# Peptides against a protein of PDB entry 1LOE: the designs that were tried, part 66

Target 1, 181 residues: chain A of PDB entry 1LOE
Amino acid sequence: TETTSFSITKFGPDQQNLIFQGDGYTTKERLTLTKAVRNTVGRALYSSPIHIWDSKTGNVANFVTSFTFVIDAPNSYNVADGFTFFIAPVDTKPQTGGGYLGVFNSKDYDKTSQTVAVEFDTFYNTAWDPSNGDRHIGIDVNSIKSINTKSWKLQNGKEANVVIAFNAATNVLTVSLTYPN
Target 2, 181 residues: chain A of PDB entry 1LOE as posed
Amino acid sequence: TETTSFSITKFGPDQQNLIFQGDGYTTKERLTLTKAVRNTVGRALYSSPIHIWDSKTGNVANFVTSFTFVIDAPNSYNVADGFTFFIAPVDTKPQTGGGYLGVFNSKDYDKTSQTVAVEFDTFYNTAWDPSNGDRHIGIDVNSIKSINTKSWALQNGKEANVVIAFNAATNVLTVSLTYPN

## One batch from the design tools (peptide; made by RFdiffusion4, then SolubleMPNN)

Design b2_p19_6_s2 (from b2_p19_6, 10 letters changed)
Fold by OpenDDE base, seed 1:
Structure b2_p19_6_s2 (fold): chain B 181 residues (1-181), chain A 19 residues (1-19)
Amino acid sequence: as target 1 above (181 residues)
Amino acid sequence: SLTARIDILSMSFSSTLNL
C-alpha cells in the first residue's frame, strides 16, 4: 500500500514538481495555461509519476483532487475552447489543440490514448458536444467525446472551486464545481 | 461509471483558447 499526496498553494517561477508544456507558465503565483490568443495550448504535468492501477494485483487506487481555476476571457460571449484536468501516461505530450483541448486527437474511442480527462468546455463543437450547445463539464475516456456531461454556466473572471474524486470500489468518478463568490 | 486502469500516470492540466 502506498499513498501519494501533494499540494500547491502558490505557483512559483521555479516550480520543480511541475513539467510545463506548450504555453504553460507561472506568473503572480498562478499557473497560466494560455495567453488568451488564438490556437494556444498550455499544459502542466505533475513531475512525479503516480501509481493508479497495479496490473499484477488488479488493485486500483482511490483518489481525490481539488483545485481552483479562473477563466478570464476578453469577450465573455465568445470563449473557446476550455480547460481540462487529466490523467495520462508519464510520457504524455501535447495533443491536438482547439476543441481537442490539447489532450485528445479524435472523437473515436482510442484505448491506446490511456487518458482520462475532466473537461470544462466553453465552446460548442457540433461533431461531439451535447446538442443543446451549453458550456459543460464532461468526463472523457480515451476520446474528446464525453461519456457524460452536465451544463455549466461560466462566470468569467471568477474563481471556481473543483473537486474530482474517484471511488475504486465502484469505478465512479465524481466532479463538483462551485463559485464561492 | 468510469474505469481507469493504468500503472503509471501523471496528473496534469491543459487549456486552450481560440478568439
Scores: peptide ipSAE 0.256, ipTM 0.636, DockQ to the pose 0.032
Fold by OpenDDE base, seed 3:
Structure b2_p19_6_s2 (fold): chain B 181 residues (1-181), chain A 19 residues (1-19)
Amino acid sequence: as target 1 above (181 residues)
Amino acid sequence: SLTARIDILSMSFSSTLNL
């Protein structure tokens, strides 16, 4: 069995196990993906490749990730765009198209992207988002158009705890989001 | 105003692959 794990309880100024892309940076022990300015994309990658699929056996890894985030918007009534947790090929690059959360570039399914993401989407894009217009959690497989979504009520400026787990045997990805306070 | 500050405060990850 191959196991990969890491834990970051505070993000340092020289976080050696992360690769920062775009406008992502660390400050005050936090990873800041975006500041409250337009036209920015920030990402951070775990610096080591993860063996997520084995070509010999065909086995896929089980994984679990937990994180705490804060979205702090000056205007809580209109917040763009949100963010993702994602798994992508090692040569992945930030994407700058609006509404694509820095990860995707099309609503069309593209199996060559080999990218899966859990989106925390705060902005309604009529071309691909659920028609109810709710802020939502989405599971994205090779497309910004989620294969499944669940409405989510943003608590502006509050800490949210997330747990994402994937069971390879059942092919089920589970997402939990809670506001402890 | 559309924008927001997005911070990650902590993170853990674990994967297991049976071979």
Scores: peptide ipSAE 0.741, ipTM 0.944, DockQ to the pose 0.918
Fold by OpenDDE base, seed 2:
Structure b2_p19_6_s2 (fold): chain B 181 residues (1-181), chain A 19 residues (1-19)
Amino acid sequence: as target 1 above (181 residues)
Amino acid sequence: SLTARIDILSMSFSSTLNL
Protein backbone atom coordinates (compact mmCIF):
# COMPACT_ATOMS: atom_id res chain seq x y z
CA THR B 1 0.00 0.00 0.00
CA GLU B 2 1.21 3.47 -0.89
CA THR B 3 0.25 6.22 1.49
CA THR B 4 0.59 9.98 1.45
CA SER B 5 -0.29 12.31 4.26
CA PHE B 6 0.36 15.83 5.42
CA SER B 7 -1.00 18.23 7.97
CA ILE B 8 -0.63 21.99 8.07
CA THR B 9 -2.02 23.67 11.14
CA LYS B 10 -0.40 27.01 10.37
CA PHE B 11 0.83 28.17 7.00
CA GLY B 12 4.33 29.49 7.38
CA PRO B 13 6.09 32.17 5.37
CA ASP B 14 8.17 29.49 3.67
CA GLN B 15 5.88 26.51 3.49
CA GLN B 16 8.20 23.90 2.01
CA ASN B 17 5.56 21.33 1.14
CA LEU B 18 3.50 23.69 -1.00
CA ILE B 19 4.02 25.09 -4.47
CA PHE B 20 2.39 28.47 -4.89
CA GLN B 21 0.85 29.47 -8.19
CA GLY B 22 -0.51 32.77 -9.36
CA ASP B 23 -1.36 35.13 -6.57
CA GLY B 24 -1.41 32.51 -3.84
CA TYR B 25 0.78 33.22 -0.84
CA THR B 26 1.01 32.85 2.91
CA THR B 27 0.57 35.62 5.44
CA LYS B 28 -0.30 35.70 9.11
CA GLU B 29 -0.17 31.92 9.20
CA ARG B 30 -2.87 31.62 6.52
CA LEU B 31 -2.83 30.53 2.91
CA THR B 32 -4.34 33.40 0.96
CA LEU B 33 -5.69 32.30 -2.40
CA THR B 34 -6.89 35.72 -3.37
CA LYS B 35 -7.16 39.19 -1.98
CA ALA B 36 -10.27 41.27 -2.45
CA VAL B 37 -9.09 42.49 -5.84
CA ARG B 38 -10.33 41.75 -9.32
CA ASN B 39 -8.82 39.37 -11.82
CA THR B 40 -6.64 37.33 -9.52
CA VAL B 41 -6.04 33.60 -9.38
CA GLY B 42 -4.15 31.96 -6.57
CA ARG B 43 -3.41 28.30 -6.08
CA ALA B 44 -1.29 26.07 -3.91
CA LEU B 45 -0.20 22.54 -4.76
CA TYR B 46 1.15 19.90 -2.46
CA SER B 47 4.78 19.72 -3.46
CA SER B 48 5.01 15.95 -3.81
CA PRO B 49 3.12 13.98 -6.44
CA ILE B 50 0.41 11.73 -5.04
CA HIS B 51 -0.21 8.31 -6.51
CA ILE B 52 -3.98 8.57 -6.81
CA TRP B 53 -4.52 6.06 -9.60
CA ASP B 54 -2.40 3.11 -10.63
CA SER B 55 -2.43 2.25 -14.32
CA LYS B 56 -1.15 -1.27 -13.74
CA THR B 57 -3.82 -2.40 -11.31
CA GLY B 58 -6.50 0.14 -12.11
CA ASN B 59 -6.81 0.87 -8.41
CA VAL B 60 -7.80 4.30 -7.19
CA ALA B 61 -6.71 5.69 -3.87
CA ASN B 62 -8.93 6.37 -0.94
CA PHE B 63 -8.41 9.83 0.40
CA VAL B 64 -9.64 12.22 3.03
CA THR B 65 -8.90 15.88 3.39
CA SER B 66 -10.04 18.46 5.87
CA PHE B 67 -9.52 22.18 5.92
CA THR B 68 -10.79 25.40 7.39
CA PHE B 69 -11.45 28.41 5.20
CA VAL B 70 -12.69 31.97 5.45
CA ILE B 71 -14.25 34.03 2.71
CA ASP B 72 -14.25 37.70 3.56
CA ALA B 73 -16.05 39.92 1.09
CA PRO B 74 -16.61 43.65 1.45
CA ASN B 75 -20.01 43.16 -0.14
CA SER B 76 -21.72 40.04 1.11
CA TYR B 77 -24.39 40.27 -1.57
CA ASN B 78 -21.94 40.11 -4.46
CA VAL B 79 -19.17 37.61 -3.89
CA ALA B 80 -17.08 36.21 -6.72
CA ASP B 81 -16.08 33.57 -7.37
CA GLY B 82 -15.20 31.07 -4.66
CA PHE B 83 -12.53 28.41 -4.65
CA THR B 84 -11.85 24.71 -5.04
CA PHE B 85 -10.06 21.81 -3.57
CA PHE B 86 -8.75 19.91 -6.57
CA ILE B 87 -6.69 17.00 -7.77
CA ALA B 88 -5.00 17.42 -11.13
CA PRO B 89 -1.99 16.23 -13.11
CA VAL B 90 1.39 17.34 -11.83
CA ASP B 91 1.85 19.81 -14.67
CA THR B 92 -1.36 21.64 -13.82
CA LYS B 93 -1.33 25.40 -14.28
CA PRO B 94 -3.68 28.11 -13.07
CA GLN B 95 -6.51 29.02 -15.41
CA THR B 96 -7.55 32.63 -15.75
CA GLY B 97 -11.03 32.45 -17.21
CA GLY B 98 -13.66 34.15 -15.09
CA GLY B 99 -15.85 31.80 -13.15
CA TYR B 100 -13.63 28.79 -13.74
CA LEU B 101 -12.12 29.05 -10.26
CA GLY B 102 -8.58 28.86 -11.57
CA VAL B 103 -8.89 25.17 -12.38
CA PHE B 104 -11.04 24.64 -15.47
CA ASN B 105 -11.48 26.41 -18.79
CA SER B 106 -14.70 24.99 -20.16
CA LYS B 107 -18.10 23.70 -19.20
CA ASP B 108 -17.65 20.92 -21.72
CA TYR B 109 -16.59 17.58 -20.30
CA ASP B 110 -12.95 16.90 -21.13
CA LYS B 111 -11.69 13.56 -19.91
CA THR B 112 -8.15 14.49 -20.85
CA SER B 113 -8.04 17.17 -18.17
CA GLN B 114 -7.94 14.46 -15.50
CA THR B 115 -9.07 16.99 -12.94
CA VAL B 116 -11.48 16.58 -10.07
CA ALA B 117 -12.51 19.48 -7.90
CA VAL B 118 -14.83 20.29 -5.06
CA GLU B 119 -15.98 23.83 -5.60
CA PHE B 120 -17.21 26.29 -3.06
CA ASP B 121 -18.91 28.58 -5.49
CA THR B 122 -20.18 31.96 -4.38
CA PHE B 123 -21.14 33.43 -7.75
CA TYR B 124 -23.87 32.43 -10.16
CA ASN B 125 -22.60 31.81 -13.67
CA THR B 126 -25.66 31.44 -15.86
CA ALA B 127 -23.95 29.18 -18.36
CA TRP B 128 -23.26 26.30 -15.99
CA ASP B 129 -24.34 26.89 -12.38
CA PRO B 130 -27.55 25.58 -10.82
CA SER B 131 -30.48 27.64 -12.01
CA ASN B 132 -31.66 28.51 -8.51
CA GLY B 133 -28.73 30.89 -8.23
CA ASP B 134 -27.73 29.62 -4.80
CA ARG B 135 -24.19 29.64 -3.59
CA HIS B 136 -23.24 26.00 -3.63
CA ILE B 137 -20.82 23.19 -3.15
CA GLY B 138 -20.19 21.30 -6.36
CA ILE B 139 -18.41 18.18 -7.49
CA ASP B 140 -16.55 18.94 -10.70
CA VAL B 141 -15.20 16.14 -12.86
CA ASN B 142 -13.27 17.36 -15.88
CA SER B 143 -15.57 20.36 -16.20
CA ILE B 144 -16.60 23.47 -14.31
CA LYS B 145 -20.16 22.26 -14.77
CA SER B 146 -20.70 20.25 -11.62
CA ILE B 147 -22.04 16.73 -11.75
CA ASN B 148 -23.73 17.37 -8.42
CA THR B 149 -24.35 20.42 -6.28
CA LYS B 150 -25.76 21.37 -2.92
CA SER B 151 -26.84 24.80 -1.75
CA TRP B 152 -24.58 26.42 0.81
CA LYS B 153 -25.22 29.52 2.86
CA LEU B 154 -22.07 31.58 3.00
CA GLN B 155 -21.31 33.19 6.32
CA ASN B 156 -19.14 36.11 5.36
CA GLY B 157 -15.97 36.35 7.40
CA LYS B 158 -16.66 33.16 9.37
CA GLU B 159 -14.55 30.05 9.58
CA ALA B 160 -15.96 27.01 7.81
CA ASN B 161 -14.77 23.47 8.41
CA VAL B 162 -14.74 21.11 5.45
CA VAL B 163 -14.21 17.38 5.19
CA ILE B 164 -13.91 15.69 1.81
CA ALA B 165 -13.59 11.93 1.59
CA PHE B 166 -13.40 9.54 -1.33
CA ASN B 167 -14.08 5.84 -1.04
CA ALA B 168 -12.63 4.04 -4.02
CA ALA B 169 -14.49 0.81 -3.34
CA THR B 170 -17.87 2.52 -3.55
CA ASN B 171 -16.79 5.34 -5.87
CA VAL B 172 -18.47 7.81 -3.53
CA LEU B 173 -17.15 11.23 -2.69
CA THR B 174 -18.58 12.93 0.37
CA VAL B 175 -18.36 16.57 1.35
CA SER B 176 -19.34 18.17 4.61
CA LEU B 177 -19.23 21.82 5.56
CA THR B 178 -19.99 23.28 8.95
CA TYR B 179 -19.73 26.64 10.62
CA PRO B 180 -18.75 25.81 14.19
CA ASN B 181 -19.32 29.34 15.47
CA SER A 1 -17.34 45.09 -6.07
CA LEU A 2 -17.58 41.32 -6.42
CA THR A 3 -14.19 40.59 -4.91
CA ALA A 4 -13.45 38.56 -1.81
CA ARG A 5 -10.47 37.51 0.23
CA ILE A 6 -10.17 33.74 0.51
CA ASP A 7 -7.97 32.24 3.20
CA ILE A 8 -7.22 28.67 4.16
CA LEU A 9 -6.38 28.40 7.83
CA SER A 10 -5.45 24.74 8.15
CA MET A 11 -5.44 21.59 6.08
CA SER A 12 -4.82 17.89 6.35
CA PHE A 13 -4.74 15.19 3.70
CA SER A 14 -4.26 11.46 3.60
CA SER A 15 -4.45 8.90 0.82
CA THR A 16 -4.04 5.15 0.61
CA LEU A 17 -3.59 3.22 -2.60
CA ASN A 18 -3.66 -0.55 -2.67
CA LEU A 19 -1.24 -2.08 -5.14
Scores: peptide ipSAE 0.750, ipTM 0.944, DockQ to the pose 0.919
Fold by OpenDDE base, seed 4:
Structure b2_p19_6_s2 (fold): chain B 181 residues (1-181), chain A 19 residues (1-19)
Amino acid sequence: as target 1 above (181 residues)
Amino acid sequence: SLTARIDILSMSFSSTLNL
């Protein structure tokens, strides 16, 4: 069995196991993906490749990730755009910003993207988001248009705990989000 | 304003691949 793991309890000024892209950076022991300014895309990649699937056996990895995030918006009623946890090819670069969250370029399925993401989407984009307009968690496979979504109530400025797990045997991805405080 | 600050405070990851 091939395993890959890392744990970051606080983000240092020289976080050697991360590759920062765009506006992503560390400060005050946090990873900041974006400031409260328009037209920014920030990403951080784990610096080592992760063997997610093996072409010889066809096996796909099981994985689990957990993280704590805070979204802090000046206006709780108008919050754009959200963020993702994503898995993409090793040479991945920032993609379209705004509603595409810096990880996708289209609502149409694009297998060449080779990107899977869990989005925490705070802004309703009429062209692809659930019609109820709710802020939501979405599972995105090669498209910003989620294959599945669930409504989520943003608690502005509060810490949210997330657990994402993928079971290769069942091909099921689970997402859990809680506000402990 | 629509924009927001997004911070990640901590993160862990683990994967296992049977070969």
Scores: peptide ipSAE 0.752, ipTM 0.948, DockQ to the pose 0.930

Design b2_p19_6_s3 (from b2_p19_6, 9 letters changed)
Fold by OpenDDE base, seed 5:
Structure b2_p19_6_s3 (fold): chain B 181 residues (1-181), chain A 19 residues (1-19)
Amino acid sequence: as target 1 above (181 residues)
Amino acid sequence: SYTAAISILSMSFSSTLNL
């Protein structure tokens, strides 16, 4: 069995196990993906490759990740665009910003993307988001158009705890989000 | 376009692949 794991309780200025892309950086012990400015894309990658799929056996890894995030919007009613946790090829680079969250380029299924993401989407894009217009959590496979979504109430400026788990035997991805305060 | 500051405070990850 091959195992990969890491834990970051605080994000330091010299966080050596992360690769920062675009506008992403660390400050005050946090990983800052974006500041409250327009037209930015910030990403951070774990610096070591993770063996998620084995071509010889066809086996897929089980994984679990947990993190705490904060979204601080100057206007609680006008919040864009959200962010993702994602898994992509080792040579991945920032993709289209805005509603594509810097991870995808199309709402059409693109096998060559080889990207799976869990989105925390705060902005309604009429072309692909659920028609109810709710802020939502989505599971994205090779497309910004989620294969499944669930409404989520953003608490502006509050810490949210997330757990994402994938069971390879059942092929089920689970997501939980809670606001402890 | 609207704006928001997005920060991650802590994170853990673990994967296991059977070979």
Scores: peptide ipSAE 0.780, ipTM 0.962, DockQ to the pose 0.905
Fold by OpenDDE base, seed 1:
Structure b2_p19_6_s3 (fold): chain B 181 residues (1-181), chain A 19 residues (1-19)
Amino acid sequence: as target 1 above (181 residues)
Amino acid sequence: SYTAAISILSMSFSSTLNL
């Protein structure tokens, strides 16, 4: 059995186990993906590769991740665009911003992307988002167009706790989000 | 405008691969 794990309780000014991309940085013990400004993409990668798939056995890893995030928008009614937790190839670079969340480039399925993401999407993009227009959690496989979504009510400026778990035996990914306060 | 500050406060991750 091969195991990879890490835990970051506070994000330091020199967080050596992360690779920062674009506008991502740490400040006040937080990882800041974006400030409330236009046309920015911030990402952070765990600095060590994780073995998710074994070519010999065909086995896929089980994984669990938990994190706490805050979205703080100047206007609660005008919030764009959200963010993702994602798994991508080791040489991944920032992709298209805006509604593509810096992780994808197309609503069409693109197997060459080799990217899986859980999106926390605050902006309705008519071309691919659920027609009800709700802010939502989505599971994205090689496309910004989610294979499944669930409505989510943003609490502006509040801490949200997320748990994402993948069971390789069942091929089921679960996501939970709570606002404890 | 449509903007937001997005911050992550803490994070943990664990993966287990059977070989």
Scores: peptide ipSAE 0.782, ipTM 0.962, DockQ to the pose 0.939
Fold by OpenDDE base, seed 3:
Structure b2_p19_6_s3 (fold): chain B 181 residues (1-181), chain A 19 residues (1-19)
Amino acid sequence: as target 1 above (181 residues)
Amino acid sequence: SYTAAISILSMSFSSTLNL
């Protein structure tokens, strides 16, 4: 069995197990993906490759991740765009297209991207988001157009706790989001 | 204006691959 694990309770100024991309950085013990400015993309990658799939056996890893996030928008009615937790090839680069959450670049399925993401999407993009216009959690496989979504009520400025788990035996990804306060 | 500050406060990850 191959196991990879890490835990970051406070994000330091020299967080060596992360690779920062775009506008992502650490400050005040937090990972800041974006400031409240326009046209910004920030990402952070775990610095070591993770063995998720084995070509010899065909086995896929089970994984679980948990994190706490805050979205703090100056206007609760106008919040864009959200963020993702994602798994992508080691040479992944930030994408700057609006609404693509820094990860994707098309609503068309592209198997060559080899990217899976859980999106926490606060902005309605007519071309691919659920037609009800709700802020939502989505599961994205090789496309910004989610294969499944669930409405989510953003609590502006509040801490949200997330747990994402993947069971390889059942091929089921579960997402839990709670506001403890 | 559509903007937001987005921050992560803590994170953990664990994966297990059977070989």
Scores: peptide ipSAE 0.781, ipTM 0.963, DockQ to the pose 0.941
Fold by OpenDDE base, seed 4:
Structure b2_p19_6_s3 (fold): chain B 181 residues (1-181), chain A 19 residues (1-19)
Amino acid sequence: as target 1 above (181 residues)
Amino acid sequence: SYTAAISILSMSFSSTLNL
């Protein structure tokens, strides 16, 4: 069995186990993906490759990740665009910004993307988001158009705790989000 | 304005792959 794990309780100025892309950086012990400005994409990658799939056996890894995030918008009613937790090839680079969240380029399924993401989407994009217009959590497989979504009530400026778990035996990915305060 | 500051405060990850 191969196991990979890491834990970051505070994001330091020299966080050596992360690769920063675009506007992503650390400040005040936090990982900042974006500031409250237009047209930015910030990403951070775990610096070591993770063996998520074995070509010989076809086995897929079980994984669990947890994180705490804050979205702080100047206007609680106009919040764009959200962010993702994602798994992508080791040479992944920032993709289209805005509603594509810097991880995808199309609403059409593109197997060459090889990207799975859990989106925390705060902005309704008519072309692909759920028609109810709700802010939502989505599971994205090779497309910004989620294969499944769940409405989510953003609490502006509040800490949210997330747990994402994947069970390879059942092929089920679960997401939980709570606002403890 | 449609902007937002997004920050991650902490994170953990664990994976296990049977070979």
Scores: peptide ipSAE 0.773, ipTM 0.960, DockQ to the pose 0.928

Design b2_p19_6_s4 (from b2_p19_6, 9 letters changed)
Fold by OpenDDE base, seed 1:
Structure b2_p19_6_s4 (fold): chain B 181 residues (1-181), chain A 19 residues (1-19)
Amino acid sequence: as target 1 above (181 residues)
Amino acid sequence: SLTARIDILSLSFSSTLTL
């Protein structure tokens, strides 16, 4: 069996366990994925591959990840496009920006993407987002069109705590978000 | 609920902003 564990409490200018893509960078011990500027895409990858499935035994790993994020938009009434936590192949590169959040390229299911994402979506895209127009948390599998969503009230500039857990016995991914302050 | 099985993965963060 293999166990992988890591923790990043402060992001430094020489963060060697992360691969930065696009506009992603570190400042003041935070990871900044995008500036408040149009058409920016930023990503950060954990530099070491993680094995979740063993092809020889068929065993699948459980995992739990937690993080804190802040969305601080200049205009709280007009916020686009959002933020994702995602799992993808080791050679993943930035994908389409905007409503695709730099992770996907289509609302059509594409098994070759091999990408699972939890989206924190602040912008309503009529082509694929829930029709109520709410900002939402979504679980995305090989498509920007979520397989499941839940409305989420953004608190602009406030720290959100997120926990994402995968149960290998049930194949269920669970997402929780709280604003402690 | 979500079902997924992947062998080699990277845990990553991504964000886009279009105002």
Scores: peptide ipSAE 0.202, ipTM 0.694, DockQ to the pose 0.033
Fold by OpenDDE base, seed 2:
Structure b2_p19_6_s4 (fold): chain B 181 residues (1-181), chain A 19 residues (1-19)
Amino acid sequence: as target 1 above (181 residues)
Amino acid sequence: SLTARIDILSLSFSSTLTL
């Protein structure tokens, strides 16, 4: 069995096990993906490649990730765009298109992207988001257009706890989000 | 403005792949 595990409880100024992309950086023990500035994309990658799928055996890894995030918007009624947890090829680069959350570049399914993301989407993009206009959690497979979504009520400036788990045997991805306070 | 600050406060990950 090949295993990978890491835990970061406080993000240091020189977090060696992360690769920062775009405007992502650490400050005050937090990983800041974006500041409240237009047209910014920030990402952080785990610095070591993870063997998530093996072409020889066809096996896929089980994985679980948990994190705490805060979205702090000057105007809680207008919040763009959200963020993702994602798994992508090692040569992945930030994407700059608005609404694509720095990960995708099309609503068309593209299996060659080899990218899976869980989005925490705060902005309604008419072309691909659920028609109810709700802020939502989405599961994105090779496209910004989610294969499944669930409405989520953003609590501006509050800490949210997330757990994402994938069971390879059942091919089921589960996502939970709670506001503990 | 539509902008927002997005911070991650903590992160853990584990994976297991059987070969």
Scores: peptide ipSAE 0.748, ipTM 0.945, DockQ to the pose 0.914
Fold by OpenDDE base, seed 3:
Structure b2_p19_6_s4 (fold): chain B 181 residues (1-181), chain A 19 residues (1-19)
Amino acid sequence: as target 1 above (181 residues)
Amino acid sequence: SLTARIDILSLSFSSTLTL
């Protein structure tokens, strides 16, 4: 069995196990993906490749990730765009198209993307988001158009705890989001 | 105003792959 694990409780100024892309940076022990300014994309990648699929056996890894995030918007009524947790090829690059959360570039399914993301989407994009217009959690497979979504009520400025788990045997991805306070 | 500050406070990850 091959295992990979890491834990970051405080993001340092020289976080050696992360690769920062775009406007992502660390300050005051936090990873800041974006500040409250327009036209920014910030990402952070785990610095070591993870063996998530084995071509010889066909086996896929089980994984679990947990994180705490805060979205702090000056205007809680209109917040763009949100963020993702994602798994992508090692040469992945930030994407700058509006509404694509820095990860995708099309609503069309593109199997060559080899990218899976869990989106925490705060902005309604008519072309691909659920028609109810709710802020939502989405599971994105090779497209910004989610294969499944669940409405989510943003608590502006509050800490949210997330757990994402993938069971390879059942091919089921589970997402839990809670506001402890 | 559309923008927001997005911070990640902590992160953990674990994966297991049977060969």
Scores: peptide ipSAE 0.751, ipTM 0.947, DockQ to the pose 0.906
Fold by OpenDDE base, seed 4:
Formats: structure tokens, C-alpha cells, sequence
Structure b2_p19_6_s4 (fold): chain B 181 residues (1-181), chain A 19 residues (1-19)
């Protein structure tokens, strides 16, 4: 069994294993993705390609990723679009901003995107988001329109712990989010 | 099997702000 593992407990000013795109950067040992201005897109990519799937052989990797995040908004009711964890092709570039979260360009399924994302969506887009209007976690496959969602109660300024696990045998992606504090 | 374990850091992160 081939296993790839890495961890970053603090983000430094010279984070060599990250590729920053758009407004993404590190400060105060944190990864900052977005400036607090309109129409900004920030992304950070792991600098080394990872073998996740092979369309020719059908091989797919199991993976587990864990991270913490903080959304620090002016208030709990005035937030931006949200952010994603995503897996995309090596040559991926920032995509459409706003409700597309800088990762997708359409609500229609587009296999050429080759992108899987877990969205932490804080803005209701009528055209594709769950009709209840809740802030939500979504699993996105080649589309900003999630294949599955779950309501998520944002705790503004609080640290959230996230675990994302993929079981290749079952093709099940599992997302867990907790607020330990 | 092929496995990947990533702690604290994801493969990729993105964020956007539209107000």
C-alpha cells in the first residue's frame, strides 16, 4: 500500500509546500484566503502533485485530511460566499468567484472540470443552493451545484475542526465539522 | 491500496468574497 502523509501545524511566511493563487497568503501563522473586499479570490494549493485517481487504470486513493478554519465576519449575518477544500488538476487556476467560490464555472455538470470540492458555503445562491437558504456544507463534483449538502450553523470567529475522509472502496466522502470551543 | 493522509492542510483551499 502506497501512503502519502504530511502536516502543517503553523503556516510560515515562506511556506514552500504551498502555491498561492489570487489573494491567498500566510500571516500570523495562518493561511488567509480572502481580502475583505468584493470580488476577491484566494487559493492555496499543495505544491506537489498527489496521485488521487487514474482514469486509465481506475485506481483511486483513499485519503483523510483534517484542518481548522475560522470565518471572522463583521457579524454572524453579514458574511461572504464561503470557501472550499478541493481537489483539482495539477494545472488548476482560479475559476469564477462569488458564488462559484473560485473553483467552478457552472451549475451544470462539467466533467472537464475534474474538480471535487467540499464547500463551506455562507451565501445563499438561489440558482443552485439548497432551497432552505441555510448556510451549508456541500460536496461538489464538477459543478457548484452540490451533489449533497447539510445545514451548518456558523459560529462567527470560532475555530471549527474539519475532517474529510474518502474511502475508495465505497467511493464515500465523509465530512465532519465540530466547534470544540 | 493507495492512501493519502493530510493533517491540518488540505490538498487545496479556496475562498471568495462577493458583497
Amino acid sequence: as target 1 above (181 residues)
Amino acid sequence: SLTARIDILSLSFSSTLTL
Scores: peptide ipSAE 0.131, ipTM 0.649, DockQ to the pose 0.046

Design b2_p19_8_s1 (from b2_p19_8, 12 letters changed)
Fold by OpenDDE base, seed 2:
Structure b2_p19_8_s1 (fold): chain B 181 residues (1-181), chain A 19 residues (1-19)
Amino acid sequence: as target 1 above (181 residues)
Amino acid sequence: PVYTAAVSITSMSFSSVLS
């Protein structure tokens, strides 16, 4: 059995178990992915590789992650683009294409991407987002075009609690989001 | 129009188990 776990209650300026990419860094004990500016992409990776799939046995890891996020937009009506929690190969690099949330680069399914993401998407991209135009949570498998979505009402500037769990036996990923206040 | 947002994570935990 291989186990990986970490917990970060405060993000320090010398957060050794994270690799920062793009504009991502720590600010006021928080992980800041983006500031409220144009043309910015920020990411953070857990510094140690996680054995999520065993090629010999075919087994996939069970995992659970919990985090609290804040999206704070100067204009509540004009909020872009959101962010993702993602799992990707160790050599993953930030993607700068608009609307791809720094993770993907196409709406076409690409199995070689080997990337799974849960998106918290605040901007409607006509080419791939749900037609109702709602801000949404999405499950993305090798594509920015989600395999499943659910509408979500952003509370600008408020903390949201998220739990993401994957059950390998059932191949089911669950996502919950709550605003406790 | 201008579309921007500050995104921050305040805390996080993760656990995985591969049998």
Scores: peptide ipSAE 0.790, ipTM 0.963, DockQ to the pose 0.944
Fold by OpenDDE base, seed 3:
Structure b2_p19_8_s1 (fold): chain B 181 residues (1-181), chain A 19 residues (1-19)
Amino acid sequence: as target 1 above (181 residues)
Amino acid sequence: PVYTAAVSITSMSFSSVLS
């Protein structure tokens, strides 16, 4: 059995178990992915590879992640673009295309991406987002076009608690989001 | 209009088990 776990309650200025990409960095003990400016992409990777799939046995790992995030926009009506939790190959690099949340680069399914993401999407992109235009949580597999979505009401500037769990036996990914206050 | 947002993570945990 192979296990990987980490817990970060405060993000330090020298967080050795994270690799920062783009504009992502730590400020005031938080992981800051973006500031409220145009044309910015920030990411952070866990510094060690995680063994998710065993090619010999075919077994896939079960995993659970929990985090608290804040989206704070100067204007609650004009919020872009959101962010993702993602799992990608170790050599993954930030993507700068608008609306792709720094992770993807196409709405077409591309198995070579080898990327799974849970998006918290605050901006409606006509080309791929749900037609109702709602801000939403989405499950993205090798594409920015989600395989499933759920409407979500952003509370600007408030902390949201998220739990994401994957059950390998059922091949089901679950996402929960709550605003405790 | 200008669309922006500050995004921050305040805490995080992760656990995986591969049998």
Scores: peptide ipSAE 0.788, ipTM 0.963, DockQ to the pose 0.950
Fold by OpenDDE base, seed 4:
Structure b2_p19_8_s1 (fold): chain B 181 residues (1-181), chain A 19 residues (1-19)
Amino acid sequence: as target 1 above (181 residues)
Amino acid sequence: PVYTAAVSITSMSFSSVLS
C-alpha cells in the first residue's frame, strides 16, 4: 500500500512542499493563485509525486482533498476566470490562461494531456461551458469542456469549503462546496 | 467591462491510498 498525505493550515513564505508556477505565491498565510488583474496564471503543485495509478496491477488510488478558497473580485458581476484543483503529470507546466484556467489548451479531448481537474468556473465561455451561462463546478478530463457540471453561486469575497473525493472501486468523483459563513 | 478576480487558498489537505 502506498499512501500520500499532506496538510497545510497556513501557507508560509517558504512553503517547501509546494512548487509555484506562474504568478502563484504565498502571502499573508494564503496561497495566492491570481491577483485581480488581467492575463494572469498562477499554479501551485505539491512537490512530491503522487502515485495514482499502478501499471502493474491496474489499481487506481482512492483520494480525498479538502480546501478552503476565496474568490475576491472588484466587481461581483464581472468575475473571471476561476480556478481548478488538478492532477497532472509530474512535469506539468502552466497551460493556456483565461477560460482554459491555465491547465488545458483545448476543448477537444486530448488523452496526452493526462490531466483531471475540478474547475470552479466563474466566466461563461460560449464555446464549451454549459449553455445556461451559470457559474459552475465542472469535472474536466483531458479537456476544458467538462464531462459534468453543476451550477454554483459565487459568494464574492467569502470562504468556500470544498471536499473532493475519488472512489476507485466505483470510479466516482464527488465534489461538495459549502459557504459556512 | 473588465473581468478579474483574486483567487486564494487558505488551507488544504490531501490524502491518497493506492493498494
Scores: peptide ipSAE 0.785, ipTM 0.964, DockQ to the pose 0.962
Fold by OpenDDE base, seed 1:
Structure b2_p19_8_s1 (fold): chain B 181 residues (1-181), chain A 19 residues (1-19)
Amino acid sequence: as target 1 above (181 residues)
Amino acid sequence: PVYTAAVSITSMSFSSVLS
């Protein structure tokens, strides 16, 4: 059995177990992915590889992650683009920004991406997002076009608690989001 | 109109088990 775990309650100025990409950085004990400016992509990777799949046995890891995030937009009606929690190959680099959230490059399924993401999407992209136009949580497998989505009401500037769990036996990914305040 | 937002993470935990 292989296990991996980490916990970060405060993001320090020199958070050595994270690799920062693009505009991502730490400030005031928070991980800042983006500021409220256009044309930026910020990412942070856990610094050690995580063994998710065993090619010999075919087994896939069970995992659970929890985090608290804040989206703070100058205008509550004009919020873009959101962010993701993602799992990608160890050599992953920032991808297309904007509606692709820095993790994908296409709405077409691309198995070579080898990327799974849970998106917290605040901007409606007509080409791939749910037609109701709602801000939403999405599960993305090798594509920015989610395989499943659920509407989510953003509370601008408020902390949201997220839990994401994957059960390998059932192949089910669950996502929960709550606003404690 | 201009669409932007600041995104920050305040805490995070992760655990995985591969049998």
Scores: peptide ipSAE 0.785, ipTM 0.963, DockQ to the pose 0.950

